Peptides against a protein of PDB entry 8YVU. Designs and how they scored, part 105

Target 1, 39 residues: chain A of PDB entry 8YVU
Amino acid sequence: PQLCYILDAILFLYGIVLTLLYCRLKIQVRKAAITSYEK
Target 2, 160 residues: chain B of PDB entry 8YVU
Amino acid sequence: TWLTVLKKEQEFLGVTQILTAMICLCFGTVVCSVLDISHIEGDIFSSFKAGYPFWGAIFFSISGMLSIISERRNATYLVRGSLGANTASSIAGGTGITILIINLKKSLAYIHIHSCQKFFETKCFMASFSTEIVVMMLFLTILGLGSAVSLTICGAGEEL

## One batch from the design tools (peptide; made by RFdiffusion4, then SolubleMPNN)

Design b2_p18_2_s2 (from b2_p18_2, 13 letters changed)
Fold by OpenDDE base, seed 3:
Structure b2_p18_2_s2 (fold): chain B 39 residues (1-39), chain C 160 residues (1-160), chain D 39 residues (1-39), chain A 18 residues (1-18)
Amino acid sequence: as target 1 above (39 residues)
Amino acid sequence: as target 2 above (160 residues)
Amino acid sequence: as target 1 above (39 residues)
Amino acid sequence: DFVLLLDAFLLSLLDLLR
């Protein structure tokens, strides 16, 4: 049971980090698309 | 198009929010049906006493539905409505997290005070069950908040 | 304890989906960068 | 595929709410 809770914490942290990275990457893609459209 | 991909992502976030809300509502309903929270001594179920699983689920559901509808109809008034709903859901999610953290602290304190070594004791079982449910609700609320915030940012970006 | 395992499964699935989306987005960014470099 | 899944989910939610 303790291992399960530890795993939950790790997976949760991983999910948060991935979400943030995904958001950052998405913003970068949007900026790149806008820059490409202006050219 | 890039816009189509972004729309798909918004829709996914909206669905995630609705799903999270539904799961929270289901957990709230199950807990209320199995346990008479009003007769349980202590603050182990403080989040449930506050009705968070219900009003939180409603806010998240409305926000998610509005986001999806706004994306599908592509109407300016719906976009604004969705943005407002997502903002409200984000605030509600933050409040919910606070309530759940307080409940979790109380539950853990209860377990510590009563030295719950015997899992089969009714009080210790209830405290452990509460802790598990609150942790699950906390994770779901954080996921919902993340989706709501993401949708809010996307909506704000469309209005600019 | 069973709830912990269910949560692990959900978080794991979420992590997989996010990883796939992140990979797809990263590939798109790379393709966009290559296309921009060729212009 | 995801859009279809989303539509099915939304329809299921609408049916549940009705």
Scores: peptide ipSAE 0.492, ipTM 0.817, DockQ to the pose 0.040
Fold by OpenDDE base, seed 1:
Structure b2_p18_2_s2 (fold): chain B 39 residues (1-39), chain C 160 residues (1-160), chain D 39 residues (1-39), chain A 18 residues (1-18)
Amino acid sequence: as target 1 above (39 residues)
Amino acid sequence: as target 2 above (160 residues)
Amino acid sequence: as target 1 above (39 residues)
Amino acid sequence: DFVLLLDAFLLSLLDLLR
């Protein structure tokens, strides 16, 4: 049971980090698209 | 620039493989240190009896290391070596998944047969523990396999 | 205990999906950057 | 950031292997 909770914590943290990275990358894509449209 | 970024991704995948391998090795070592698997009744720890945490860890570690070295040295022979190692690691990972699934089925069957209502019974506890460990190892193996396959694809793309 | 395993499965799946999406997005960003550089 | 994390991890592995 404890191992399961540890795994949950790790996976949860991983998910959060990936979500943040994804959001940042998505913002970068949007900025790049806007810049391309202005040219 | 895109090649440079791909190289960075390869290194990441290699590190992921090494990390997965290390974790598997650690689990194997801990289980072997705490439990005498040979005296455990049934096939609850069949994956451990098969030595998967050890040989799997070795394969993934070698694959990851070769991938990192290949990226750093940019030598053609290392690229081929990495591709071969990643392919071998992918096969090993697939085999490992199969073993772990079989182990998981056995563990679940054991729990079902013994109607483990009392968690504190040694047999039920061991079966539950085995299930937990096997699930963790399964996740790690899937991650390792994913990285190995990704590296294999990248390496194959470089050879084309 | 069962809930923990279910959570693990969900988080694991989420992690895989996010990783794939992140990789795809990263490739798209790279392609966009290359296209912008060629202009 | 990821590269830095990777480097840190690699260094840690190297230290472990020593």
Scores: peptide ipSAE 0.490, ipTM 0.808, DockQ to the pose 0.043; fails the geometry check
Fold by OpenDDE base, seed 2:
Structure b2_p18_2_s2 (fold): chain B 39 residues (1-39), chain C 160 residues (1-160), chain D 39 residues (1-39), chain A 18 residues (1-18)
Amino acid sequence: as target 1 above (39 residues)
Amino acid sequence: as target 2 above (160 residues)
Amino acid sequence: as target 1 above (39 residues)
Amino acid sequence: DFVLLLDAFLLSLLDLLR
């Protein structure tokens, strides 16, 4: 039971980190698309 | 194409496979060091008794290392060797999943038979611990199998 | 304890989906960068 | 950045095996 909670904490942290990275990458894609449209 | 994407991520998949293998080995060694599995009644640790964390970790580690070396050296003989190792690792992963599912069923059956309402009983605690470890190992094995299969598809695509 | 296992399954599925989405987005960024470099 | 992290990880593994 305690190991389950530890795993939950690790998976939760992993999910948060991935979400932040995904958001940053999405912003970069949008900036690149805008720059390409202005040319 | 999907093949070009997998080729670019081949080294990443190899490292993921090695990491998965190392984690499985660590879990196996920790369980064997903390618990005397031979003296535990029942088949709640059947996957550990079969030595899956050890031989599975070896197969996945070798497969991952060969995949990385093959990608770095770009030699035809290494590509074939990596393909063979990844195929073997895929088979080992499939077998491991089967063993882990059987172990999980036995552990769950044990919990139901003993009506483990009091988790502080040693037997019920061990069964619950086994179930948790088996679930973790199952997830890691699925990840390893996915990596091995992906690497196998990449290697097969390069030979065609 | 049962809730912990359900949470593990949900977090695991979430992690897989996010990883796939991140990979797709990364590929799109790379394709956009290559197209921008050819112009 | 990912390639650099991968190289660092591989070097760490090689050092562990030595």
Scores: peptide ipSAE 0.474, ipTM 0.795, DockQ to the pose 0.038
Fold by OpenDDE base, seed 4:
Structure b2_p18_2_s2 (fold): chain B 39 residues (1-39), chain C 160 residues (1-160), chain D 39 residues (1-39), chain A 18 residues (1-18)
Amino acid sequence: as target 1 above (39 residues)
Amino acid sequence: as target 2 above (160 residues)
Amino acid sequence: as target 1 above (39 residues)
Amino acid sequence: DFVLLLDAFLLSLLDLLR
């Protein structure tokens, strides 16, 4: 049971990091799309 | 800017692969230190008996390191080396997943056969512990495989 | 303990989905960058 | 910041291998 909680913590942290990276990437894609539309 | 982002992502994947490998190695070492797997009857620790945490960790570590080095030096020979290492790591990861699934099935079967009602019984504790570790190793292996495959695709794209 | 395993499964699935989405987004960004360079 | 973290991690790994 303790190992399960450790795994949860690691997976949770991983999920948060991936979410932040995904959000940043999504914002970059949107900015790139807007810049390509203005040309 | 885009190339820089992609480069950073490749390095991140490489680091993730190395970290996964190190965690797998640590778990393998801890299990081997705490439990004499060779004397445990049954195939509850079949993945450990096969040495997967060790050779898998080595393959993933090498693949991750080569990927990082290749990305930093931007040399064609390093890209090929990284691609080869990542391919090997992907194969190793797939094999590891298979071994871990088999181990998990055996562990679950062991728990079912022994009707582990009392967690304090040594056999039941060992089977439960094995199941937990195998699940953790399976997750780590899947993460490692994902990173290795991603790096392989990136490397293949650079060769084209 | 059962809740912990359920959480692990959910977080794991979330991690896989995010990884796939991130890969798709990365490919889209690459395609957008290539298209912008050909212009 | 991530590159710095990566470098720190790689250095830590190299130190561990040593």
Scores: peptide ipSAE 0.491, ipTM 0.818, DockQ to the pose 0.041

Design b2_p18_2_s3 (from b2_p18_2, 14 letters changed)
Fold by OpenDDE base, seed 5:
Structure b2_p18_2_s3 (fold): chain B 39 residues (1-39), chain C 160 residues (1-160), chain D 39 residues (1-39), chain A 18 residues (1-18)
Amino acid sequence: as target 1 above (39 residues)
Amino acid sequence: as target 2 above (160 residues)
Amino acid sequence: as target 1 above (39 residues)
Amino acid sequence: DLLLLLLSLLQNLLLSLL
């Protein structure tokens, strides 16, 4: 049971970090798409 | 079009923040109603004693609401207000995480001190339950902080 | 304890999905960057 | 897509808490 809660915490943190990284990457894709459209 | 998409994302983040706040408030209320924290030995519920579920939920709710309102009205003053509220909510979330981590450490220490081999002992059960609730609140607080920070970044981008 | 295991399963699944989406998005960013460099 | 993912996370968190 203790391992389960620790795993939950790690997975949750991982999910948050990935979400933030995904958001950053999505913004980069959008910027790249805009730049490509203007050419 | 991209600004509209960003606005829609902002609204979603605001809703997420409000929902997280409401969940934290509900959990805080339930724990306070079911458990007489004042009679519980130790600092197992230190986060609840500090009122974090309540004030943290309020900050997150205000931040989320202001973000939604700012997006809908598209007024410069509302954008600034939302940015301020999100910043405040982010600070509150960080403080809440700190409090919850401290509470979690105390709860774990309590379990170790009392050698809670017998889960059926009322004290050990309460300590375990407290730990579970604190962990859940920690998760919610981290989610709220993430949403508030995201909204802050979006709001700052609109002001520049 | 049962709820913890369910949460672990959900968070794990979410983490996998996010990782896949992140990888996909990263590939898109790289493709966009290459296309921008060729112009 | 990110919105849906975040919503799903939130739903899962809610379901885990209930």
Scores: peptide ipSAE 0.561, ipTM 0.821, DockQ to the pose 0.072; fails the geometry check
Fold by OpenDDE base, seed 1:
Structure b2_p18_2_s3 (fold): chain B 39 residues (1-39), chain C 160 residues (1-160), chain D 39 residues (1-39), chain A 18 residues (1-18)
Amino acid sequence: as target 1 above (39 residues)
Amino acid sequence: as target 2 above (160 residues)
Amino acid sequence: as target 1 above (39 residues)
Amino acid sequence: DLLLLLLSLLQNLLLSLL
């Protein structure tokens, strides 16, 4: 049971980090698309 | 700047709110189907007895749908309607959190009084299960409230 | 405790799906950057 | 993409509560 809670915490942290990275990547893609449209 | 970001994410926030509402409805339906709450002694399931998973989910779903429709149609009357719905959803979410916190306190008190060191006792198992479900519902309610408040701020910023 | 294990399985599956989507998005960003550099 | 991000946030929040 304690190992399950630790695993949940690790998976949660991993999910948060992936979400932040995904948001940053999406913002970069949008900025690149805008810059491509202005050219 | 923050308002501009919120406007761009308005559809996302609306979808999030609808999804949160659907998950809350699913949890509420599953709990009501598996557990006969009427036969459970005590206030451990007070939030379920009050029907919070159902009416709260409906409010969040309506608020999210109105937000998406308002964003797509860009009509002033829809913006006002969405703002009103999001405000109502935010109030409902706050009330829901309060009810869930009270339920959680009662569940924890029950576990403490009955010294539930043995999880195999039916009463202790039900109290623990209730606590877990209430915590999940509390989390979903906080997420729904966050989305509704964000949409409310976005809508208020469009009226100013 | 059993719910914890079910949650771990769901979170693990979700983490895999997000990782795959992130990888796909990263490849798209790289392809867009290469195409922008060739123009 | 936004839906996936939302699902990730929801999953992370659920994991934080467990």
Scores: peptide ipSAE 0.560, ipTM 0.821, DockQ to the pose 0.095; fails the geometry check
Fold by OpenDDE base, seed 3:
Structure b2_p18_2_s3 (fold): chain B 39 residues (1-39), chain C 160 residues (1-160), chain D 39 residues (1-39), chain A 18 residues (1-18)
Amino acid sequence: as target 1 above (39 residues)
Amino acid sequence: as target 2 above (160 residues)
Amino acid sequence: as target 1 above (39 residues)
Amino acid sequence: DLLLLLLSLLQNLLLSLL
């Protein structure tokens, strides 16, 4: 049972980090799309 | 700037706040329907007895709705109203966190005092269940408070 | 304790789905960068 | 994308709650 809570915390942290990375990557894709449209 | 990022995410933050409020209401109604809180001895469900899932959810819902409406109509009077509602929701969220922390401490103390080694005892099961629900509500309240504070900062930045 | 195992399963599934979406988005960013360099 | 982020946050929250 203690291992389950530790695993939850690790998976939660991983989910937050992945969400932040996904947001950053999405912003980069949008910026690249805008720069390609201005050319 | 951080303000520009918050402005772009304002609608998202408002939707998140409404969703958090709805989840809090759902948990409140489910707990009230399944458990007779009035017959539970002790302060294990003190946050529910205080009505926090209900009034907290109302404050967050109003704040989120006002934020979304303010963003969509882009009217100065709505911005001021949204700022006021978000500030009120932030205060309500802070109060809710305090109540939930107190409830969590009482639940943990109950588990420790009664040496709840046997999970199948009704009192120990209820205390454990209460602790789990309170932790969930605490997380939801922190997220709601974070969204309300972010919306408040965004609204204050638009008035300056 | 049973809820913890269900949560672990959902978090694990979520982590896999997010990883797949992140990989797809990363490939799209790389393709967009290559197409902008060839121009 | 914002909806997917929201669903991801909701899923992370739901997972944190479980």
Scores: peptide ipSAE 0.542, ipTM 0.810, DockQ to the pose 0.102; fails the geometry check
Fold by OpenDDE base, seed 2:
Parts: structure tokens; sequence; C-alpha cells
Structure b2_p18_2_s3 (fold): chain B 39 residues (1-39), chain C 160 residues (1-160), chain D 39 residues (1-39), chain A 18 residues (1-18)
């Protein structure tokens, strides 16, 4: 049961990191789309 | 074809195999560092006593590394070596699954015999912890086996 | 203890979904980069 | 992409370990 809580913490941290990376990638896609529309 | 898809993902499968191996090794090391398995009554940690996290991790790591190197260098001798290593890793994974299933059965039997209604009893806690770790290791081993088998199929397809 | 296992399952599912979304987004970025290079 | 996929697999594996 204690290991379960430790794993939850790790998974939560990983989920946050993935969300941040996803947001960064999404911003890059949007910037690329805007630059292609200005051409 | 499935072979074409697997070939494109060969590097990914190799990295997955290495990662699985590293996780297995980490869990094995943590369990050995935290728990004195030699003093634990019964076969709750039989998979750890058998050294599976160590040798399994080595086999999967070697297989994954060889697969990645074979793909990157595109040399015929490396392809054959990777195929051999992946085959060996697949066999090791299958053996590991068998050991883990046996360990899981023993752990569950231990929990049943001691009627572990009180989670705070040290023996019941250790048995529960062991069961959780074994289930995790079993899942990792299944993933590693899947990657090794996939890499083996890809390598065999390239030799044909 | 049962709640911990439920939380693990939810976090696991969330991680899988995030991975799939990230892969899709990355493919979109690559496609956008290829289309910009062909112009 | 491969690294992110690996991280996701690692996360899924960690979740399975929990």
Amino acid sequence: as target 1 above (39 residues)
Amino acid sequence: as target 2 above (160 residues)
Amino acid sequence: as target 1 above (39 residues)
Amino acid sequence: DLLLLLLSLLQNLLLSLL
C-alpha cells in the first residue's frame, strides 16, 4: 500500500512533465502554422 | 505489412527493451537493498532469489543494444547478432515470466495461509509488497518479451 | 488501499492517452515541417 | 518522438508497477 502511494507520486510527476512537453510541442505547431499562413 | 511496421519501429523496440531491462534491474536492486531476502520466510521473493532481475536485465539490455546497433550500422553481421540476441532475450523473458508466476502463486498462497486481514502485520505487509513487486516485474517482463519477439521477427524478416 | 489501486489505474490510462496525443502532435509537426520545406 | 514514446512506456510501466 505504501508503494502504491510512491508510484502515484512518480506517475503524477511524469504526467506533469508530459503535459508540459505536450504544451511546448503544441505551441511549436501553432507557430509553424502561422508562419506557413503568412507565406 | 506487419514486418514493414516492425522494421520502422526497430529502434523504438530496442530502446523499450533496454528501458524495461533497466527498470527490472532497478527494482531488483531496490528490493535487495531494502529487504534482506535471505531472512524472509518462505518463497515470497523466489524470483529475486533466482536472480531474475539481474540476468533478465542483462539479456534484455544486450538484446536491445544489439538491435539498435544493428539498425544504425546496417551491417549483415550485426543483423545476425541482433537476431541471436533477441531470440535469447525472448527465451529469457519466457523463463522470467514462468519464475514470476510461480513466485506470485507462492506469495498469494502465503497471504491466504496467514489470513492477512491485518495489513500492519510485518509478515503480511512483506507478502503484500512482494506480490505487488512481482506483479510489476511480471508486467515489465511481458513488455520486454513482446519487444524482443518483435525485434526477432523483424530480424528474421530481414534475413529472408 | 483500494483507492490507491484505482488511482494507479486512472494515472495509467491518463499516461497512455497523453502518449498517444503527444505522438499525434509530433506527427503533425513533422508533416508541417515537410510541407514548409517543399515550398 | 522515440524518447517521448520511451518516457510514456516508462510511465505506463511505472503505473503498472503501482
Scores: peptide ipSAE 0.557, ipTM 0.819, DockQ to the pose 0.095; fails the geometry check

Design b2_p18_2_s4 (from b2_p18_2, 14 letters changed)
Fold by OpenDDE base, seed 2:
Structure b2_p18_2_s4 (fold): chain B 39 residues (1-39), chain C 160 residues (1-160), chain D 39 residues (1-39), chain A 18 residues (1-18)
Amino acid sequence: as target 1 above (39 residues)
Amino acid sequence: as target 2 above (160 residues)
Amino acid sequence: as target 1 above (39 residues)
Amino acid sequence: DLVLLLLNLLQSLLDLLL
């Protein structure tokens, strides 16, 4: 049971990091799309 | 540059493989130190008896190290070597997942047969503990396989 | 203990989905960058 | 910075293993 809670903490942290990276990447895609539309 | 970002991501994947391998080795060592698997009756620890945590960890470690070295030296021969190692690690990971699933099924069947209502029985506790470790090892193996496959796809894309 | 295992399954599935979405988004960014470089 | 830290840790582990 304690190992399960440790795994939950690791997976939760991993999910947060991936979400932040995804948001950053999405913002970059939007900026690139805007720049391509202005050309 | 996008190449710099990709290189950082490849290095991150390589680090993830090595970390996964190290965690697998740690779990294997802890299980071997705490439990005398030779005295445990049944196939509850079949994956451990097969030595999967050890050889699987070695394959993932080698794959991760080769990937990182290949990225750092930017040599064509190392890229091919890393691709080969990642492919081998992907195959090893798939085999490991299969073994772990079989072990998990056996452990769950054991728990159901003995109707482990009282977790304080030594056999039921060991079966539950085995199930927890096998599930953790399964997750780690899937993560390792995902990283190895990702590195293989990236390496194949660079060769084309 | 059962709740912990359910949480592990949900977090694991979430991690896989986010990884796939991140890969797709990364491929899109690469395609957009290549298209912008050819102009 | 975190990636650099991870790379340094990995390099330290590699130096320990080799």
Scores: peptide ipSAE 0.483, ipTM 0.810, DockQ to the pose 0.040
Fold by OpenDDE base, seed 3:
Structure b2_p18_2_s4 (fold): chain B 39 residues (1-39), chain C 160 residues (1-160), chain D 39 residues (1-39), chain A 18 residues (1-18)
Amino acid sequence: as target 1 above (39 residues)
Amino acid sequence: as target 2 above (160 residues)
Amino acid sequence: as target 1 above (39 residues)
Amino acid sequence: DLVLLLLNLLQSLLDLLL
């Protein structure tokens, strides 16, 4: 049972980090798209 | 093309929000059907007594639906409506997290005070079950809040 | 304990989906960067 | 394919909720 809670915490942290990275990458894609549209 | 990608991401976030809302509602209904929370001593189910699974699920569902409708119709008035709904859902999610944390603290305190070494004791079992349900609901609420905030940021970016 | 395993399964699935989306987005950014470099 | 599956799931959920 303790291992399950530890796994939940790790997976949760991983999910948050991936969400942040995804948001950053999305912003980069948006910036690249805007730059491509201005050219 | 990039706007299409953003739209697909908004749809995904909306789906995630609706799914989270549905899961929260299902948990709320199951707990209410299996357990008579009104007869349970203490505040171990305070989040359920406050009706959070129901109103929280409603807020998230409305926010998700509005986000999807806004994306599909691509109308400025719907975008503003979705932004407002997502903001409201974000506030509701924050409130829900607070309620769940309070419930979790009370449940953990109950387990500690009663020295719940015997899992098969009815009170200890209920407290442990409550803790597990509250933790699950907390995770779902955080996911819902994350989706609502993401949609709010996306919507705000479209309005600017 | 059973709920913990269910949560693990959901978080794991979420992590996989996010990873796939992140990979797809990263590939798109790379393709956009290559296309911008060729212009 | 996954996006389509998610859209179909969404549509099913939307049909259930509305």
Scores: peptide ipSAE 0.497, ipTM 0.820, DockQ to the pose 0.045
Fold by OpenDDE base, seed 4:
Structure b2_p18_2_s4 (fold): chain B 39 residues (1-39), chain C 160 residues (1-160), chain D 39 residues (1-39), chain A 18 residues (1-18)
Amino acid sequence: as target 1 above (39 residues)
Amino acid sequence: as target 2 above (160 residues)
Amino acid sequence: as target 1 above (39 residues)
Amino acid sequence: DLVLLLLNLLQSLLDLLL
């Protein structure tokens, strides 16, 4: 049972990090699309 | 700028792979230190008996390190080496997943056969602990495989 | 304790989905960068 | 910053292994 909670914490942290990275990447894609549209 | 970002992402994947490998090694070491797996009857710890936490972690660590080195040096020979290591790590990860699934099935079968209502009994506790560890290792192995495959695809894309 | 395992499964699935989405987004960024370089 | 932290951690691990 304690190991399950540890795993939850690790997976939760991983999910947060991935979400932040995904958001950053999405912003970059949007910026690239805008730059491509202006050309 | 974009290529630099992609390289940083590859390095990040390599780091995550190494971290996953280290966690697997830690879990393997802890389990081997706490439990005399060699004397445990049955295949509840078949993944540990096969030495998966050790060799799997080594493969993932090597793959991650080579990937990071390849990205830092931008040398064609290192890209090939990283691709080879990531491919090997992907195969190792797949094998590890298979072993862990088999171990999980055996552990679950053991729990079912012994009707483990009393978790405080040594056998039931051991089976439950084994199941938890195997599940954790399975998740880590899948993460490692995902990183290795991602790095392999990135490396293959650089060679083509 | 059973809820912990359910949470693990959800977080794990979320992690996989995010990884796949991140890979797709990365490929899109690469394609956009190549197209911008050829112009 | 997190990427840098991870890279530093990796470098530390690499230095420990080598």
Scores: peptide ipSAE 0.496, ipTM 0.819, DockQ to the pose 0.044
Fold by OpenDDE base, seed 5:
Structure b2_p18_2_s4 (fold): chain B 39 residues (1-39), chain C 160 residues (1-160), chain D 39 residues (1-39), chain A 18 residues (1-18)
Amino acid sequence: as target 1 above (39 residues)
Amino acid sequence: as target 2 above (160 residues)
Amino acid sequence: as target 1 above (39 residues)
Amino acid sequence: DLVLLLLNLLQSLLDLLL
């Protein structure tokens, strides 16, 4: 049971980090698309 | 450009906020239906006694709905309304997190005091269950707060 | 304890989905960067 | 596509609520 809560915390942190990375990557893709459209 | 991106993300964030709110309401209703919180000794369910699952979920739902409607209709008054609602939801989320942390501390203290080695004791089971529900609610509240803050930033960027 | 395991399963699934989406997005960014370099 | 799916789910939920 204690291991489950630790796993939840790790998975939660991982989810947050992945979400942030995904958002950053999505922003980068959009920036790249905009830069490609201006050339 | 960035605003269009933020708009598309705004709808997603609004959906996430509404979904989080609905899950919080579902958990709140299930807990209230299964457990008579009034008969539980101590403040193990202090967050539920405070009605946080209900009002917090309402704030998040309203904020999310307003954000989606504001994005779809592109009306300036709706944007301001959404910004206000998201700000209110962010404050509500912060308050909710505080309440949930206090509840979690009380639940953990209860488990420690009663030396809950025997999980089959009703009190220990209830304290453990409360802790689990509070952790889930805390997680959902953090997600809701994140969405509300993101929507607030998006809305503030549109006003600027 | 059982609820913790259910939460773990949901978080794990979410993490997998996000990882897959992140990988797809990263591949798209790389493809877009390559296409931009060939122009 | 996932965003569209989520938007469709939201629209379905909204239609259910309203």
Scores: peptide ipSAE 0.489, ipTM 0.807, DockQ to the pose 0.042

